# Designs tried in a protein design run: peptides against a protein of PDB entry 6IDX. Part 356

Target 1, 380 residues: chain A of PDB entry 6IDX
Amino acid sequence: KELAKLSADVTFATEFINMDGIIVLTRLVESGTKLLSHYSEMLAFTLTAFLELMDHGIVSWDMVSITFIKQIAGYVSQPMVDVSILQRSLAILESMVLNSQSLYQKIAEEITVGQLISHLQVSNQEIQTYAIALINALFLKAPEDKRQDMANAFAQKHLRSIILNHVIRGNRPIKTEMAHQLYVLQVLTFNLLEERMMTKMDPNDQAQRDIIFELRRIAFDAESDPSNAPGSGTEKRKAMYTKDYKMLGFTNHINPAMDFTQTPPGMLALDNMLYLAKVHQDTYIRIVLENSSREDKHECPFGRSAIELTKMLCEILQVGELPNEGRNDYHPMFFTHDRAFEELFGICIQLLNKTWKEMRATAEDFNKVMQVVREQITRA

## One batch from the design tools (peptide; made by RFdiffusion4, then SolubleMPNN)

Design b2_p30_7_s3 (from b2_p30_7, 20 letters changed)
Fold by OpenDDE base, seed 4:
Structure b2_p30_7_s3 (fold): chain B 380 residues (1-380), chain A 30 residues (1-30)
Amino acid sequence: as target 1 above (380 residues)
Amino acid sequence: MEAERKKKREEALEGLIKKFKEMRRKSLSK
């Protein structure tokens, strides 16, 4: 106990480390010897002293043995561990992951996100905070190839739903520390959109062109059997498609694929449009047909609006930016749905279409409408 | 670009480490 308290002092820490004191503490953890009276309390103070000593940055985290890592991971994975030991073990693992890429690799093999989810289903907000902090650390330190897997694990209804129900909708006020971890998790989740936001459409990719054709089909051919494969379209069919792409509000009516070559928002805008068309088909058809039937120059160009709105949402949500230590602001809405960004797009595109009508906007007012919509989104 | 992204990542990591230390000091002092 006194050692744990004194370990916060840099002078004491320096002297104790010079006496190999940290090695003695690590060996006590590694031994796992439950034979000592008050083992749990002694272990909790040992882990506290270890953390406080390591926090001075005098000793590298890479000095830690694999046996120590396995012992700490064991305290996190075992269901019947003392709360004080669990909290400190989560804190040690998070610190290891953040401070060492080598330790990250070892810890990522020993601990699953599924094991950490169990620590979110508790009434102790400190444990929940440390569990999310460790998830965030693992996510931040994950190599690029594994980030999508971590994302998919988050998008798995289970983690999101547990955070929503046990943390956000918990019977206790969210502390600043938890709000920060929720913010960090949100930022790291939005950064998965960066790839799609920076992906240019290839106008020659038939699969990508088929998505644009599907948007046209859903809007205008909803009653036509999909069995009419777009056979070798006669010049009349090409002219028909150009008219349809104009009615969809694409800037390039001849080749709408060109509208998605600008990054940001690149392919992310097309993903949002396709999601709206498939998941909210009635809303999509209504927006498109309402604007396609206008001859009064007050038509809202859906395709252009969807692209610029996607870009605006990326700017507002700071997609591709890293989490800031000073921020604690998170959007609870992003925990309510698995595809929360696309759902937000679907809400905002309706808001844009409404605002366009209310303003009696023309194509010349486009930027002014977008500015009003930005103000509406940022005030909500 | 890559060097700047790396630097921003290091700065963000340092900030998160600092914030976590502050959190631990508040929670472990209780």
Scores: peptide ipSAE 0.215, ipTM 0.818, DockQ to the pose 0.870
Fold by OpenDDE base, seed 3:
Order: sequence, then C-alpha cells, then structure tokens
Structure b2_p30_7_s3 (fold): chain B 380 residues (1-380), chain A 30 residues (1-30)
Amino acid sequence: as target 1 above (380 residues)
Amino acid sequence: MEAERKKKREEALEGLIKKFKEMRRKSLSK
C-alpha cells in the first residue's frame, strides 16, 4: 500500500527502480503464488505500484516477461477474479499494448475479444471503461491487414449491442472517461471508411459500372419485366440510360462513373447509394421519382446530392482523423446499427431532399441547401 | 504524405497514452 502510493513520486520511483524494485514486483506477479492470506489485496497493490513505476517512463515496457503477460492475461480471463485485480490487469494490458508493438503481438495472442466483451456485461463502469480502453488500444495498434478483421470482430453485432445495452443505455450517467473511450472507439471504427472514401471508381471496371446500373434498375425498372426492354438498338439504349442517369441526378449523365472518381468521397458515396437502394428501397425510389417527375427546375439531383452529402458526413465525422485525447463527444446512434454510417446517410439524404423542397431550390441553390443541411446535421 | 500520416499517428498515440495514464492515476488511487 505504501509502495503503491510512493511509486507515484518520481524520486522514489527512480531510487526504487535503481534498486531493482520493479523486478521484484514482476517476479511476485510471475510466481502466481496464492500462499499469502491477503494475496488479492497484496497483488492489487503490487499491480498498482508496477503501473505507477512504469508511468515514469524510466523502464521500457519491453522488459516484461512472457510469464508476466500470461499472468496478467490470466487475471482478465478468469471469471472469479477480484475486481481490483481485474481493473489493474486491464490497465496493465492496455499500457503494454499502447507502449510496445512487441507486447501488442504477445497480448493479441493471449487475449480474445470475447473475454473483453464479458467485462462489458457488468455493473461496474470502471471495469467497462478499462475493457473498452483495451479494445481501443488493440484496435489502434493492429496492423493494417488485421485492422479490418479486428473491426469485423468488434463490429460483430454482439460488441455493439453490448455497449449499447450495458454501457450507453445503462441506468447510470456516463462518466467522462467512458465517454472518451466511446469517442475513441467511434473514431477508430469510422476510420475504416477511409479506404472506401479514398478509393476512386475505375470507369472501365464493369463490376463497378454494374452497381450504377443497379441503382438505375431499382429506381426505374423494379416493376418492369426485363422482357419489355424493347429490342431498341444499342444507341437508343445508351440514350435511354443517359436520360435515366440525368433523372438520377448524376453530374455526368453519359458516364456516371466519372462522378465517383473524385476522392473524397470516392466509392463510399456509391456504397451509401447502393445501401439506401437495397435496404430502404421505398425511400430511395420515392426520392428519385419525386424529383425525376419535376419539370419546374426544382428537381433535387439525387446523385450529386448523395456524393456531396457523403463528403459532408465524412468531414463532420472526421473520417481519417485519429482520436484526440481532449474529445469525449460520441454519437449514441453509432451503436444502434451495424451499418450506422449508411443509416445516417439515409436519414440525412431524406433531410436534404426535404430541405431542398422547402427552400424551393434550383441547381443554382445547391451549395446553399448543402450549407443549411450541414447546420441541421451539426445541431442534431 | 506517408511520413506525415506516421507522425500524426505517433502524436495521437502519445495523446492517448497520456490520457490513459491520467485515467489510471485517478481510478487506481482509490
């Protein structure tokens, strides 16, 4: 207890480290020996002292043994561990992950996301905070090739739903520390959209062009028997498609693929449109057809609007930006759906279409409408 | 571009490490 308190002092820490005191603490953990009558309390103070000593940055985190890591991971995996030991063990693992890529690799082999999820299903908000913090550390330190796999493991309906139900919708106020960890998790998850946001459409890729054609099909041909595509020559079909792409509100009516060559938002805009068209088909068809039937120049260009809205949402959500230590602003809506970004797009595109109608906007008012919509989204 | 991204990642990591240390000190001192 006294050691844990004194270890916060840099002078004491320096002297204690010079006396190999930290090695003694690590060996106590490594031994795993339950022989002491107050083992749990002693271990909790040992782990506290270890953390406080390591926080001075005098000793490298790489000094820890694999046996030490296994013992700490063992305290996180055991269901009947004292809450005080569990909390400190989560904190040690997070610190190891953040401070060392070598330790990250070792910890990622010893701990599963499933084990961390169990620590979210508790009434203790501090345990939940440390569990999410460790998840965030693992996510941040994951190599690029594993980041999507980790995200898929975290984006498992289970983690999101548990955070929503046990953390956000808990009968207790969210503390600032938890709000920060939820913010970090949100940022790290939205950063997975960066790849799609920066992916240019290849106008020569037939598979990508088929997605644009599918948007047209869903909007205009969903009830039309494909057999009634009249045998009109290839030129009449191209002219028909040009009309349809104009009605969809693409800027390039001849080759809509060109509208997705701009990054940001690149292919992410097409992903949002396709999601809306498939998951919210009635909403998509309504938005497109209500504007395609207008002759009064008050048509809302859906394609252009969807691209610019996707870009705007990326800017608002800071897609591609890293977590900031000063921010605690998380969106509970992010945890309500697996495809929360696409759902947000679906809400915002309806808001845009409504705002366009209310303003009686023309194509010249496009930027004004987008500004009003931005203000509406940022105030919500 | 890549070097600047790397630098931003290092700065963000340092900030998160600092924030976490502050959180730990408050919670583990109890």
Scores: peptide ipSAE 0.220, ipTM 0.818, DockQ to the pose 0.873; fails the geometry check
Fold by OpenDDE base, seed 2:
Structure b2_p30_7_s3 (fold): chain B 380 residues (1-380), chain A 30 residues (1-30)
Amino acid sequence: as target 1 above (380 residues)
Amino acid sequence: MEAERKKKREEALEGLIKKFKEMRRKSLSK
């Protein structure tokens, strides 16, 4: 107990480390010897002292043995560990992951996100915070190849739903520390959209052009039997499609693929449009047809609006930015749905279409409408 | 671009380490 308190002092820490004191503490943990009276309390103070000593940065985290890592990971994976030991063990693992890529690799082999999910289902918000912090550390330190797996683990309905139900909708106010970890997790999740946001459409890729054609089909041919295969389009059929792409509100109505060559938002805009068209088909068709039937120059160009809205949402949500230590602003909405970005897009595109009508906007008012919509989104 | 991304990643990591230390000190001092 006194050691744990004194270990916060840099002078004491330096002297204690010079006496190989930290090695003694690590060996005590490595031994796993439960034979002592008050073992749990002694271990909790040992782990506290170890953390405080390591926080001075005098000793490299890479000094830690694999046996120590396994022992700490064991305290996190065991169901009947004292809360005080669990909390300190989570904190040690997080510190190891953050401070050393070598330790990250070893820890990522010993623990799974699934094991950490169990610590989110508890009433203790401090344990929940340390568990999310460790998930965030693992996510941040994951190599690019494994980052998608971590992303998929977060995108798994299970982790999201547990965070929503046990953390966000918990019977207690969210502390600043938890709000920060939720913010970090949200930012790391939005960074998965960066790849699509920075992916240019290839106008020569037939598969990508077929998606644009599918948007046209869903809007205008929804009742027509799919048996009318897109056979060799006569010049009349090409001219018909050019008209349809104009009605869809693409800037390049001859080759709509060109509208997706700008990054940001690149292919992410097309993903949002396709999601809207497939998941919210009635809303999509309504928005397109309401604007395609207007001859009064007050038509809202859906294609252009969808692209610029996607870009705006990426800017508002800071897609591709890394977590900031000073921020605690998370959006609970992003924990309510697996495709929360696309759902937000679907809400915002309806808001845009409504705002366009209310303003009696023309194509010249496009930027003014977008500014009003930005203010509406940022105030919500 | 890669070097700047690496630098931003290091800065973000330092910030997270600092924030975690602050959280831990507040929590473990009880």
Scores: peptide ipSAE 0.219, ipTM 0.817, DockQ to the pose 0.905
Fold by OpenDDE base, seed 1:
Structure b2_p30_7_s3 (fold): chain B 380 residues (1-380), chain A 30 residues (1-30)
Amino acid sequence: as target 1 above (380 residues)
Amino acid sequence: MEAERKKKREEALEGLIKKFKEMRRKSLSK
């Protein structure tokens, strides 16, 4: 207890570290010896002193043994561990992940996001905060190849639903620390969209062109069985498609793929359009047909609007920006659905179409409509 | 104590965040 208090002082910490005191603390944890009557209390103070000593930055985190990591990971994975030990163990793992890439690799082998989910299903908001902080640290430190696997683990309906039901919809007010961790998690989740936002469409990729063709099919040929793979389209068929792409509101009616070569929003706009067309088919068909049946210059160009709206949503949500220390603003809506960005797009595209009609807009008013829609989205 | 630890973790996070921005920009520019 006294050691844990004194370890906050830099002068004491320097002297204690020079006497190999931190090595003694690590060996106490590594031994796992439950022989002492007050083992849990002693261990909690040992872990506190270790954290305070390491927070001075005098000693490298890379000095920590694999045995120590396994013991700390064991306290997080074992049922019925003392809450005080669990809290400090989560904080140590977070600090290890943040301070060392070599320790991140070792910890990522010993701990899964699934094990941390159990610590979100508790009434203790401090434990929940440290569990989310560790998830955020793991997400932040994950190499790009593993980031998609972590994204898939987050997209596992379970983590999001547990955060929503046990943290956000909990019977307790959310503290500033938890709000910050939820903000960080939200930002890191939106940063998974960055790859698609920065991916240019290849106009020569047939699979990507087939997605644009599928958008046309859903809008205009809804009764046609997809089994009729459109064979080599005659010139008449190409001319028909140019008309359909004009009715869909693409800027390039001849080659709509060119509209997706600009980054941002790149392929992310096409993903949103396809999601709307497949998941909200009636809404998609209604929006397209309402604008395609207008003989007046007041048609809302769906394709152009979808691209610019996707870009605007990326700007509002700061996709590709990293979390700021001073921010704690999170949106509970983003924890309600696995495809929350695409669902937000589906709401906002309907708002855009409504606003376009209310303003009696033409193609010349496009930027003015987008500005009004931006103000509406940022006020909600 | 908690506020100062929070601040140090925040500063470490900011430093990591900055490094990650630079790494991501380099990865996506390839």
Scores: peptide ipSAE 0.038, ipTM 0.580, DockQ to the pose 0.034

Design b2_p30_7_s4 (from b2_p30_7, 19 letters changed)
Fold by OpenDDE base, seed 1:
Structure b2_p30_7_s4 (fold): chain B 380 residues (1-380), chain A 30 residues (1-30)
Amino acid sequence: as target 1 above (380 residues)
Amino acid sequence: MEKAREEARKKALEGLIKRAKEVRRKVISK
């Protein structure tokens, strides 16, 4: 206890470190000896002193042994651990992951996001905060190949739903520290959209062209059996498709793939359109047919609108920006659904279509409509 | 572009490390 208090002083810390004091503390943890009276209290103070000493930045985090990491990870994975030990163990793991890529690799082998989920299902908001902080640290430090796996683990209905039900909808006000961790988690989740946002469509990729064709099929051939494989369409069929792509509101109605070559929003706009068409088919068909059946100059170009709306949402949500240490602004709505960005797009495209009708807009008013929609989204 | 992204990532990480340290002093060192 006294050591923990003194470890906050830089002069004491320097002298204690020069006497190999950190090594002594690490060995106490590594020994795992539960035979001592007041073991839990002593261990909690040992972990506190270790954190305070390491926070001076005099000693590299890379000095930590694999045995120490395993002991700390063990305290986080054990069901019957003292809350004080658990909190400090989570904070140590967070610090290790943030400060060292080599420690990240070792910790990522010893602990899974699934094990951290149990610490979100508790009433203690401080434990919940450090559990999310560790998840965020692991996510931030993950190599690019593993970031998508972390995303998929987030998209696993369980983590999002637990955060929503046990943290956001909890009977306690959200503290600033928790709000920051939720913000960081949100930013890191949105940054997974950056790849798709920056992916250009290849107009020669048949699989990508088949998605655009599927959008046409869902809008205009909804009753047609999918067994009619798009055989090599005769010139007449190509001419029909050009008409359909004009009715869908693509800028390049001859080759709609060209509308997705601009980044941002690239392929992310196509992903949003496909999601809307498959998950909210009735809404998609309604929006397309309401505008395609208009013989007046007041048709809302769905394809162009969907692309520019996707770009606008990326700008509003700051997709591709890194988490800022000063920000605590998170959107609870993004924890309500596994595909929250695509669901937001589905709400906003309906708002855009409504606003277009209310303004009696023409193609010349497109930028004005987009500005009004931006103001509506940012005020909600 | 890649170098600028890596520098931005480094700066963001440094900020988060600093904040985590400040929070620990308020929560754990009590």
Scores: peptide ipSAE 0.494, ipTM 0.926, DockQ to the pose 0.866
Fold by OpenDDE base, seed 4:
Structure b2_p30_7_s4 (fold): chain B 380 residues (1-380), chain A 30 residues (1-30)
Amino acid sequence: as target 1 above (380 residues)
Amino acid sequence: MEKAREEARKKALEGLIKRAKEVRRKVISK
């Protein structure tokens, strides 16, 4: 207890480290010896002193043994561990992952997302906070190739639903530290959209062109079998498709693929449009047909609107920005659905279509409508 | 671009490390 308190002082910490005191603390943890009287209390103070000493930055986190890492990971994985030991063990693992890429690799092999999820299903908000903090550390330190796999693994294990039900909808006020961890998790999740946001459509990729053709098919030929491959089209069919792409509100109604070559939002806009068309088909068909059947200059160009709305949502949500240590603002809505960005797009495109009608907008009013919609989204 | 992204990542990580230390002092060292 006294050692843990004194370890907060930099002068004491320097002297204690110079006496190999930190090595003694690590060996106490590595031994795993439960035979001592008051073992749990002693271990909690040992872990506190270790954290305080390491937080001075005098010793590299890479000094820790694999045995030490396994013991700390063991305390996180054991059922019925003392809450004080669990809290400190989660904090140590977070610190290890944040401070060292080599320790990240070792810890990512020893700890499963399933083990961390179990610590979210408790009433202790401090434990929940450190569990999310460790998840965020692992997510932040993951190599780019593994980030999508980690996000998919979180979705498969219902991490989102557990956070929603046990943290956000919990019977306790969300503390500032928990709000920060939820913010960080949200930012890291949105950063997965950056790749698609920065991916240009290849106008020569037939598979990507077939997605645009599928948008046309769903809007105008909803009862028709997709088996009518676009390739056999007579000049009359090409002229028909040009008309259909104009009715869909693409800027380039001759070659709609060109509208997705701008980054941002690139292919992410096409992903949102396809999601809306497949998951909310009735809403999609309604929006397209309401505007395609207008003989007045008040048609809302769906294709152009969907692209600019996707770009606007990326700007509002700061897609591709890294988490800021000063921010605590998270959106609870993003924990309500697995495809929360695409669902938000589906809500916002309906709002845009409504606002366009209410304003009696024309194509010349497009930027003004987008500004009004931006204000509506940012105030909600 | 890659260098700027790596520098931004480093700065963000440094900020998060700093905050994590401040939180530990408030929660664990009490």
Scores: peptide ipSAE 0.512, ipTM 0.931, DockQ to the pose 0.878
Fold by OpenDDE base, seed 2:
Structure b2_p30_7_s4 (fold): chain B 380 residues (1-380), chain A 30 residues (1-30)
Amino acid sequence: as target 1 above (380 residues)
Amino acid sequence: MEKAREEARKKALEGLIKRAKEVRRKVISK
């Protein structure tokens, strides 16, 4: 206990480290000797002293043995561990992951996200905070090839739903540190959209062109009886599609694929449009048909609007930005759905369409409408 | 571009490490 307090002092820490004191503490943990009276309290103080000593940055985290890592991971995986030991063990693992890529690799082999999720299902918000902090550390330190797999693993384990139900909708106010960890998790999740946001459509890729054709089909052919014979010549089909792509509100009516060559938002805009068309088909068809039937120049160009809205949402949500240590602002809405970005897009495109109508906008007012919509989204 | 991203990532990580230390001192050392 006294050692744990004194370990916060840099002078004491330096002397204690010079006396190999930190090695003694690590060996105490490595030995796993449960036989001592007040073992849990003594272990909690040992782990506290270890953290305080390591936080001075005098000793490299890479000095930690695999046996030590396994013991700490063992405390996190045990169902009946003392809360004080669990908290310190999570904090040690977080610190190891953040400070060392080599320790990250070892820890990622010893612990699963599933084990950490169990610590979110508790009433102790401090345990929940350190569990999310460790998840965030693992996510941040994951190599690029494993980031998507880790994100998918979080989704598959219903991490979002557990956070929503046990943390956000918990019976306790969200503390500042929990808000920060939720912010970090949100930022790391949105950064997965960066790849799609920066992916240009290839106008020669037939599979990508088929998605645009599917948007047309869903808007115009879903209500049309299949009786319109497929036999109209290739030129009549091209002319028909050009009209349909104009009605969809694409800027390039001849080759809509060209509208997705700009990055940002690149292919992410097409992903949002396709999600809207498949998941919210009635809303999509309504928005497209309401504007396609207008000859009064008050038509809202859906395709252009969807692209610019996707770009604006990426700007508002700071897609591709790294987590900032000073920020605590998270959006609870992003924990309500697995595809929360696409759902937000679906809400915002309806807001845009409504605002366009209310303003009696024309194509010349497009930027003014977008500015009003931006203000509406940022004030909500 | 990659080098700038790596530097930004390093800086962000340093900030998060700093905050984690400050939090531990407030929560664990009490």
Scores: peptide ipSAE 0.515, ipTM 0.932, DockQ to the pose 0.879
Fold by OpenDDE base, seed 3:
Structure b2_p30_7_s4 (fold): chain B 380 residues (1-380), chain A 30 residues (1-30)
Amino acid sequence: as target 1 above (380 residues)
Amino acid sequence: MEKAREEARKKALEGLIKRAKEVRRKVISK
């Protein structure tokens, strides 16, 4: 206890480290020996002293043995561990992951997302905070190729719904530390959209063009039996598609793929449109057909609007920006659905379509409508 | 571009490490 308190002092820490004191603390943990009276309390203070000593930055985190890591990971994986030990163990693992890529690799092998999620299903907000902090550390330090796999694991393990139900909708006020961890998780999650946001559509890729064609099919052919598309000559079919792409509100009616060559939002806009069309088909069809039947120049160009809205949402949500240590602003809505960005797009595109009608907008008013919609989204 | 992203990532990580230390001192050292 006294050692843990004194370890916060840099002078004491320097002297204690010079006396190999940190090695003694690590060996106490590595031994796993439960034979001492008050073992749990002693261990909690040992872990506290270790953290305080390491936080001075005098000793590299890379000095930590695999045996030590396994013991700490063992405290996180065991269901009947003292809360004080669990909290400190999570904090140690967070620190290890953040400070060392070599320790990240070792910890990522020893700890499962499921084990960390189990620590969210408790009433203790401090445990929940360090569990999310460790998740965030692992997610941040993950190689780029593995970050999507981690996000898929979070969805599969219902991480968002567990956070929503056990943390956000808990009967306790959210502390600043928890709010920060929720913010970090939100930022890291939205950064997975950066690749798609920066991916240009290839107008020559047939598979990508087939997605645009699927948007057309869902809007205009949803009731038509595919058998009755008469083999009308390639030109009539091309002219028909040009009309349909105009009715969809694409800027390039001849080749809508060209509208997705701008980055941002690139392919992310097409992903949002396809999500809306497949998941909220009635809403999509309604928005498209309500504007496609208008000859009064008050049609809302859906395709253009969807692209610019996607770009706007990326700007508002700061997609591609890294988490800031000073921020704690998270949106509870983003924990309600695994595809929260696409769901937000679906809400906002309806708002845009409504606002367009209310303003009696024309194509010349497009930027004014977008500005009003931006203000509506940012005030909500 | 890649180098600038790496530098930004390093800076963000340094900030998060700093915050984690500050939080530990408030929560664990009490």
Scores: peptide ipSAE 0.517, ipTM 0.931, DockQ to the pose 0.873

